# Ledger of designs, part 212: peptides against a protein of PDB entry 6UG1

Target 1, 304 residues: chain A of PDB entry 6UG1
Amino acid sequence: SNEERKRRKYFHMLYLVCLMVHGFIRNEWINSKRLSRKLSNLVPEKVFELLHPQKDEELPLRSTRKLLDGLKKCMELWQKHWKITKKYDNVGLYMRTWKEIEMSANNKRKFKTLKRSDFLRAVSKGHGDPDISVQGFVAMLRACNVNARLIMSCQPPDFTNMKIDTSLNGNNAYKDMVKYPIFWCEVWDKFSKKWITVDPVNLKTIEQVRLHSKLAPKGVACCERNMLRYVIAYDRKYGCRDVTRRYAQWMNSKVRKRRITKDDFGEKWFRKVITALHHRKRTKIDDYEDQYFFQRDESEGIPD
Target 2, 301 residues: chain A of PDB entry 6UG1 as posed
Amino acid sequence: SNEERKRRKYFHMLYLVCLMVHGFIRNEWINSKRLSRKLSNLVPEKVFELLHPQKDEELPLRSTRKLLDGLKKCMELWQKHWKITKKYDNEGLYMRTWKEIEMSANNKRKFKTLKRSDFLRAVSKGHGDPDISVQGFVAMLRACNVNARLIMSCQPPDFTNMKIDTSLNAYKDMVKYPIFWCEVWDKFSKKWITVDPVNLKTIEQVRLHSKLAPKGVACCERNMLRYVIAYDRKYGCRDVTRRYAQWMNSKVRKRRITKDDFGEKWFRKVITALHHRKRTKIDDYEDQYFFRRDESEGIPD

## One batch from the design tools (peptide; made by RFdiffusion4, then SolubleMPNN)

Design b2_p26_1_s4 (from b2_p26_1, 14 letters changed)
Fold by OpenDDE base, seed 2:
Structure b2_p26_1_s4 (fold): chain B 304 residues (1-304), chain A 26 residues (1-26)
Amino acid sequence: as target 1 above (304 residues)
Amino acid sequence: MKSVEELEKQVEELVEKLLKEREEKL
């Protein structure tokens, strides 16, 4: 019905805001001074120097290579710190089906929200789910004065799916779900004027994304609970930016059709939500990023 | 399940709250 279409749209909007607020709160928690002091001690001086290379005036690429080597070593150090990777409770922050949402609304299941103290303890001990681990990795880089963003791929229910039953049947559902991350890191490369993508936990990759990312879900089974639609970046100064364009090959032709921003109402509303979560002034880094997104839009073209 | 009107109201109230909290912090 038209009513069920509207209901799914507004439920998607509410769920999306709640996910974006969750990312914002986690981004505040990883700025903890107590956590920062503890995590800085995990990084030896030699690795700190690689994270902060001098500008090579002859070949700026040498400075980028040092930064990349520093980030690789930080991923190795982080793996040594992280002792226990817990499985997600149920599906974690991966996408729920409409049937699962309806069933959860009927079940008075108290969502046990992780408290800030428990989060800080989990990161500090190296015990938690993959999302907590990624968030802790971003905290470690920030403790080393690296301009690191927390990235969240927000997975609200698919409001474009009008099927009554959306139950997922499959023995490998968890393995396919966790194949791609929901949280990762970006690091600003001041030499190349680009964001470096870092997945320290899941794929254990470092990328300089041009057209494609390894973090973009591929295949039907993986996309059932992880649909690339809303990739949100949270920086150390409480900036909030939509960076979906970086990770979407087909933003205009495919991804936009699955977003609330497919129409003018949704575009204006989503811009209002981003503004509400963006607590800093614009910088030259935002100018370089917007220029990159513009070039990516021109290179994709307008879908026929 | 929540009505469309209740969902719309909750979305609006939450976004307005977030805007207000931003203005109070800046």
Scores: peptide ipSAE 0.611, ipTM 0.951, DockQ to the pose 0.818
Fold by OpenDDE base, seed 3:
Structure b2_p26_1_s4 (fold): chain B 304 residues (1-304), chain A 26 residues (1-26)
Amino acid sequence: as target 1 above (304 residues)
Amino acid sequence: MKSVEELEKQVEELVEKLLKEREEKL
């Protein structure tokens, strides 16, 4: 019905705000001074120097290469620190079906929200799920004075799916679900004026995204619980930005149709939510990023 | 499941709360 369509739209909006607030809270927790002091000790001086290269005035690319090498070594150090990767409870923060949502509303199972103290302990010991591990990696880079963002791919239920039963079948459902990450890192390259993408946990890759990312889900089975729609960046100064354009090859033709921002009402509403979670002034870094997004929109074109 | 009207109200109230909490912190 039209009523059910409206109900799924507003439920998607509510769920999306809750996910974005979760990302904001985790971003506050990884700014812990106590955690920062512990994690800085994981990075030897030689690696710290690679993270902070001098500007090569002849060839700025040499400075970017040193930063990339430093980030690679930090990823290796993080793998040594992380002792136990736990499976997610159920589907974690991956996308739920409408049937799963309806069934969970009947089950008074209080999701045990992880307390801040338990999170800080988990990161310090190297014991937790992949999301905690990525968040801890961002904390380690921030402890080394690197301008690192926490990235979250928000997975609200698909309000464009009007099927009554949306149950997922398949024995490999968990393997396909976790093939691509929900959380990752971005690092500001002050030499190239671009964000570097870092997945320290899942794909263990570092990318300078131009047109496409390896972190973008591919294939039907992987997209069932991980649809690239809302990639939100949380910086060390409590900035909140929509960075979906970086990771979406087909933002205008495909991704926009699955977002609340497909219409003027949804665009204005989503801008209000981003503003509510953006607790800093605009910077020149935001100008370079917006210029990159503009160029990506022009290069994709408007779908016919 | 909640009514459309209840969901609409909850979305509005939550976003307004987040805006207010931002203004109180800045």
Scores: peptide ipSAE 0.613, ipTM 0.951, DockQ to the pose 0.889
Fold by OpenDDE base, seed 5:
Structure b2_p26_1_s4 (fold): chain B 304 residues (1-304), chain A 26 residues (1-26)
Amino acid sequence: as target 1 above (304 residues)
Amino acid sequence: MKSVEELEKQVEELVEKLLKEREEKL
């Protein structure tokens, strides 16, 4: 019905805001001074120097290569620190089906929200789910004065899916779900004027994204619980930005059709939500990023 | 599940709350 379509749209909106607020709160928690002091001790001086290379005036690419090497070593150090990767409880922050939502609404299951103290302890001990691990990695980079963003791929229920039953019957459903991350890191490269993508936990990869990312879900089974729609970046100064364009090869032709921003109402509303979570002034880094997104929109063209 | 009207209200109230909390911190 039209009513059920409207209901799913507004439920998607509410769920999306809750996910974006979750990312904001986790981004605040990883700025903990106490955690920062502990995590900085994981990074040897030689690795710190690689994270902060001098500008090579002859070949700026040499400076970027040092930064990339520093980030690789930080990933290796992080793997040594992280002792226990817990499985997600149920589906974690991956996409739920409409049936799962309806069943969960009937079951007054208190989601045990992780407290800030428990989160900080989990990161400090290296014990937690993959999301906590990624968030802790971002905290470690920030502790080393790296301009690292927490990235969250928000997975609200698909409001474009009007099927009554959306049950997922796969034995490998968990494996397919966790094949691609929900959280990752971006690091500002001041030499190339670009964001470097870092997945320290799942794919253990560093990318300089041009047209596509390895972090973008591929294949039907992986996309059932992980649809690239809302990739939100949270910086150390409480900036909040939509960075979906970086990771979406087909933003205009495919991704937009699955977003609330497919129409003017949704675009205005989503901009209001981003603004509400953006607690800093604009910087030249935002200008370079917006220019990159503009060039990517022009290069994709208008979908036929 | 919640009605459409209740969901609409909750979306609005939550976004307005977030805007207010931003204004109080800046």
Scores: peptide ipSAE 0.609, ipTM 0.951, DockQ to the pose 0.882
Fold by OpenDDE base, seed 4:
Structure b2_p26_1_s4 (fold): chain B 304 residues (1-304), chain A 26 residues (1-26)
Amino acid sequence: as target 1 above (304 residues)
Amino acid sequence: MKSVEELEKQVEELVEKLLKEREEKL
């Protein structure tokens, strides 16, 4: 019905805001001074120097290569720190089906919300789920004065799915679900004027994304619980930005149709939500990023 | 499940709360 379509739309909106707020809160927690002091000790001086290379005036690419090497070594150090990777409770922050939502609404399952103290302890000990691990990695880079963003791929239920039964066949669902991350890192490259993508936990990869990312879910089974629609960046200064355009090859032709921003109402509303979570002034880094997004939009073209 | 009207209201109230909390912090 039209009513059920509206209900799914507004439930998607509510769920999306809750996910974005969750990302904001986790981004605040990883700015803990106590955590920062502990995590800085994981990074040797030689690795710190690679994270902060001098500008090579002859070949700026050499400076970028040092930064990339520093980030690779930080991933290796992080793997040594992280002792216990817990499985997600149920589906974690991956996309739920409408049936799962309906069934969960009837079951007052108190999501055991991790407290700030428990999170900080988990990161400090290296014990937790992959999301906590990624968040801790971002905290370690920030502790080394690296301009690192926490990236969250928000997975609200698909409001464009009007099927009554959205049950997923369970057996391979977890492996396919966790094949691609929900959280990752971006690091500002001051030499190339670009964000570097870092997945320290899942794919253990570093990318300089031009047209597409390896972190973008591929294949039907992986997309059932991980649809690239809302990739939100949280910086150390409490900036909040939609960076979906970086990771979406087909933003205009495919991704937009699955977003609340497919219409003017949803665009205005989503901009209001981003604004509400953006607690800093604009910077020259935002200008370079917006220019990159503009060029990517022009290069995709208008879908025929 | 919540009505459309209840969901609309909750979305609005939450976004307004977030805007207010931003203004109080800036």
Scores: peptide ipSAE 0.613, ipTM 0.951, DockQ to the pose 0.888; fails the geometry check

Design b2_p26_2_s1 (from b2_p26_2, 14 letters changed)
Fold by OpenDDE base, seed 3:
Structure b2_p26_2_s1 (fold): chain B 304 residues (1-304), chain A 26 residues (1-26)
Amino acid sequence: as target 1 above (304 residues)
Amino acid sequence: KEEEELEKLLEKFLKDEEFLDKFLAS
């Protein structure tokens, strides 16, 4: 019905705000000075120097290579620190079906959220789910004075899916679900004027995204619980930015149709949500990023 | 009306972390 379509759209918007605020709160928690002091001790001086290379005036690419080598070593150090990767409780922050949402509303299961103190302890001990591990990795880079962002792929229920949800077949569903991450890291490369993508936990990869990302879900089974629609970046200064354009190959032709921003009302609303979560002034880094997004929009074109 | 309700809801979520938890658990 038209009423059910409106209900699903509203619930999608509500759920998206919840996820975006969750990302904001986790980004505050990883700025903990107590955690920062502990995590800085994991990074030896030689690795710190690689993270902060001098500018090579002849070949800026040499400085970028040193930074990439430093980030690779940080991923190796992080894997040594992380002792226990817990499975997600149920589906974690991956996308729920409408049927799962309706069933959950009937089952008042008090999900106990992780308190700040428990999160900081989990990161310090190296015990937790993959999301906690990624968030801790961002905290370690920030402790080394690296301009690292927490990236969150927000997975609200698909308001464009009007089908009565059949139960997803259970056993292979978890492996397909966790094939691609929900959280990752971006690091600012001041030499190339680009964000470097870092997945320290899932794919264990470093990428300089041009047209496509390895972190973008591919295949029907993987996209059931992980649809690339809202990739939100949280920086160390409490900036909040939509960076979906980086990871979406087909933003205009495919991704936009699955976003609340497909219409003017949804675009204005989503801009208000971003503005409410963006607590810093604009910088030259934002100018370079917006220029990159503009070039990506021009290169994709408008779908005929 | 719906926009004002969503703004009020955003403010509630920013002020009450437990509300997010209750909502994601519901």
Scores: peptide ipSAE 0.043, ipTM 0.735, DockQ to the pose 0.682
Fold by OpenDDE base, seed 1:
Structure b2_p26_2_s1 (fold): chain B 304 residues (1-304), chain A 26 residues (1-26)
Amino acid sequence: as target 1 above (304 residues)
Amino acid sequence: KEEEELEKLLEKFLKDEEFLDKFLAS
């Protein structure tokens, strides 16, 4: 019905706000001074120097290469720190079906909320789910004065799915769900004027995204619980930015149709949500990023 | 109405971390 379509759209918007606020809160928690002091001790001086290379005026690419090597070594150090990777409870922050949402409304499962103190302890011990691990990695880079962002791929239920039964065929193995991450890191390269993408936990990859990312879900089974629609960046100064354009190869043709921002009402609403979560002034970094997004939009073209 | 409800809810979520957790648990 038209009413069910409205209900699903509203619930999608509500769920999206909750996820975006969750990302904001986790971004505050990883700015903990106590955690920062502990995590800085994981990074030896030689690796710290690689994270902060001098500007090579002759060949700026040499400075970027040092930064990339420093980030690789930080991933290796983080793997040594992280002792226990827990499985997600149920589906974690991956996308639920409409049927699962209706069933959960009846079963008030006490999801044990992870308190700030428990999160900080989990990161400090190296015990937790992959999301906690990624968040802790961002905290470690921030502890080393690296301009690292927490990235969250928000997975609200698909309001464009109007099927009554959205039960996933029971074969959606936990392995297919977790094949691609929900959280990752971006690091500002001041030499190339670009964000470097870092997945320290899942794919264990560093990339300089041009046209496509390795972190973008591919294949039907993976996309059932991980649909790239809302990739939100949270920086160390409490900036909040939509960075979906970086990771979406087909933003205009495919991704936009699955977003609330497909219409003017949804675009205005989503901008208000971003603005409410954006607690810093604009910088030249934002200008370079917006220029990159513009170029990516022009290069994709308007879908016919 | 729906937009104002979402704005009020956003404000509640920003002020009450427990409400967010209860919602994600629902």
Scores: peptide ipSAE 0.038, ipTM 0.731, DockQ to the pose 0.772
Fold by OpenDDE base, seed 5:
Structure b2_p26_2_s1 (fold): chain B 304 residues (1-304), chain A 26 residues (1-26)
Amino acid sequence: as target 1 above (304 residues)
Amino acid sequence: KEEEELEKLLEKFLKDEEFLDKFLAS
């Protein structure tokens, strides 16, 4: 019905706000001074030096290569630190079906909220789910004075899916779900004036995204619980930015149709949400990023 | 109305971390 369509759109908006605020709160927790002091000790001086290369005036690419090597070593150090990767309880922050939402509304399950103290302990011990692990990795890079962003792929329920029963087939559902991450890292490369994508936990990859990302879900089964629609970046200064354009090859033709921003109302509303979560002044880094997004929009063109 | 409800909800979520976890849990 038209009512059910409105209800699903509203619930999608509500759920999206909750996810975006969750990312904001986790980004605050990552900035813990106590955690920072502990995590800085995981990074040897030689690795710290690679994270902070001098500018090579002859070949800036050499400086980028040092940074990439430093990030690779940090990823290896993080794997050594992380002792226990817990499975997600149920689906974690992956996309729920409409049926799962309707069933959960009836079941007042006392979800155990992860308190800030429990999060900090989990990161310090290296015991937690993949999301906590990624968040801890961002904390470690920030402890090393790296301009690292927490990236969250927000997975609100699909308001474009009007099917009543959206039951997912059970056996491989978890494996397909966790094939691609929900959280990852971006690191600012001051030499190339680009963000470097780092997945320290899931794919264990470092990427300089051009047109395609390895982190973008591929295949029907993987996209059931992980649709690239809202990739939100949280920086160390409490900046919040939509970086979906980086990871979406087909932003205009495919991704936009599944976003609340498909219409003017949704675009204005989503801008208000981003503005409410963006607690810093604009920087030259934002200018370079916006220029990159503009070039990506021009290169994609208008979908026929 | 819906926009005002979403703004009030944003404010609740920003003020109450437990509310967010309850909501994500619900």
Scores: peptide ipSAE 0.040, ipTM 0.734, DockQ to the pose 0.801
Fold by OpenDDE base, seed 4:
Structure b2_p26_2_s1 (fold): chain B 304 residues (1-304), chain A 26 residues (1-26)
Amino acid sequence: as target 1 above (304 residues)
Amino acid sequence: KEEEELEKLLEKFLKDEEFLDKFLAS
């Protein structure tokens, strides 16, 4: 019905706000000075120097290569630190079906909320789910004075799915769900004036995204619980930015149709949510990023 | 009404660190 469409749109908006606020809170927690002091000790001086290369005036690409090598070594150090990766409880922050949401509303499951103290302990011990591990990796890079962002792929229920029964075919294995991450890292490369994508936990990859990312879900089974729609970046200064354009090859033709921002009302509303979570002034880094997004929009073209 | 309700919910979520987990539990 038209009413069910409105209800699903509203619930999607509500759920999206919850997820975006969760990302904001986790971004605050990883700024813990106590955690920073502990995690800085994981990075030896030689790796710290690679993270902070001098500008090579002859070939700036050499400086980027040193940074990339430093980030690779940080991923290796993080793997040594992280002792236990827990499975997600149920689906974690992956996308739920409408049927799962309706059924959960009837079952007041006492989810154990992870408190700040428990999170900081989990990161410090290297014991937690993949999301906590990624968040801790961002904290380690920030402890090394790296301009690292926490990235969250927000997975609200699909308001464009108007099927009554939205049950997934029973075989959507946990393996297909977790094939692509929900959280990852971005690092500012001051030499190339670009964000470097780092997945330290899931795919264990470093990318300089041009047109497409390996982190973008591919295949029907993987996309059922992980649709690239709202990729939100949280920086060390409490900046909040929509960076979906980096990871979406087909933003205009495919991704926009699955976003609340498909209409003017949704665009205005989503901009208000971003503004409410963006607690810093604009910087020249934001200008370079917006220029990159503009070039990506022009290169994709307007879908016919 | 719906926009104001979403703003009030946003404020609630910003104030309650446990709200998402409670919301996802509901």
Scores: peptide ipSAE 0.030, ipTM 0.704, DockQ to the pose 0.788; fails the geometry check

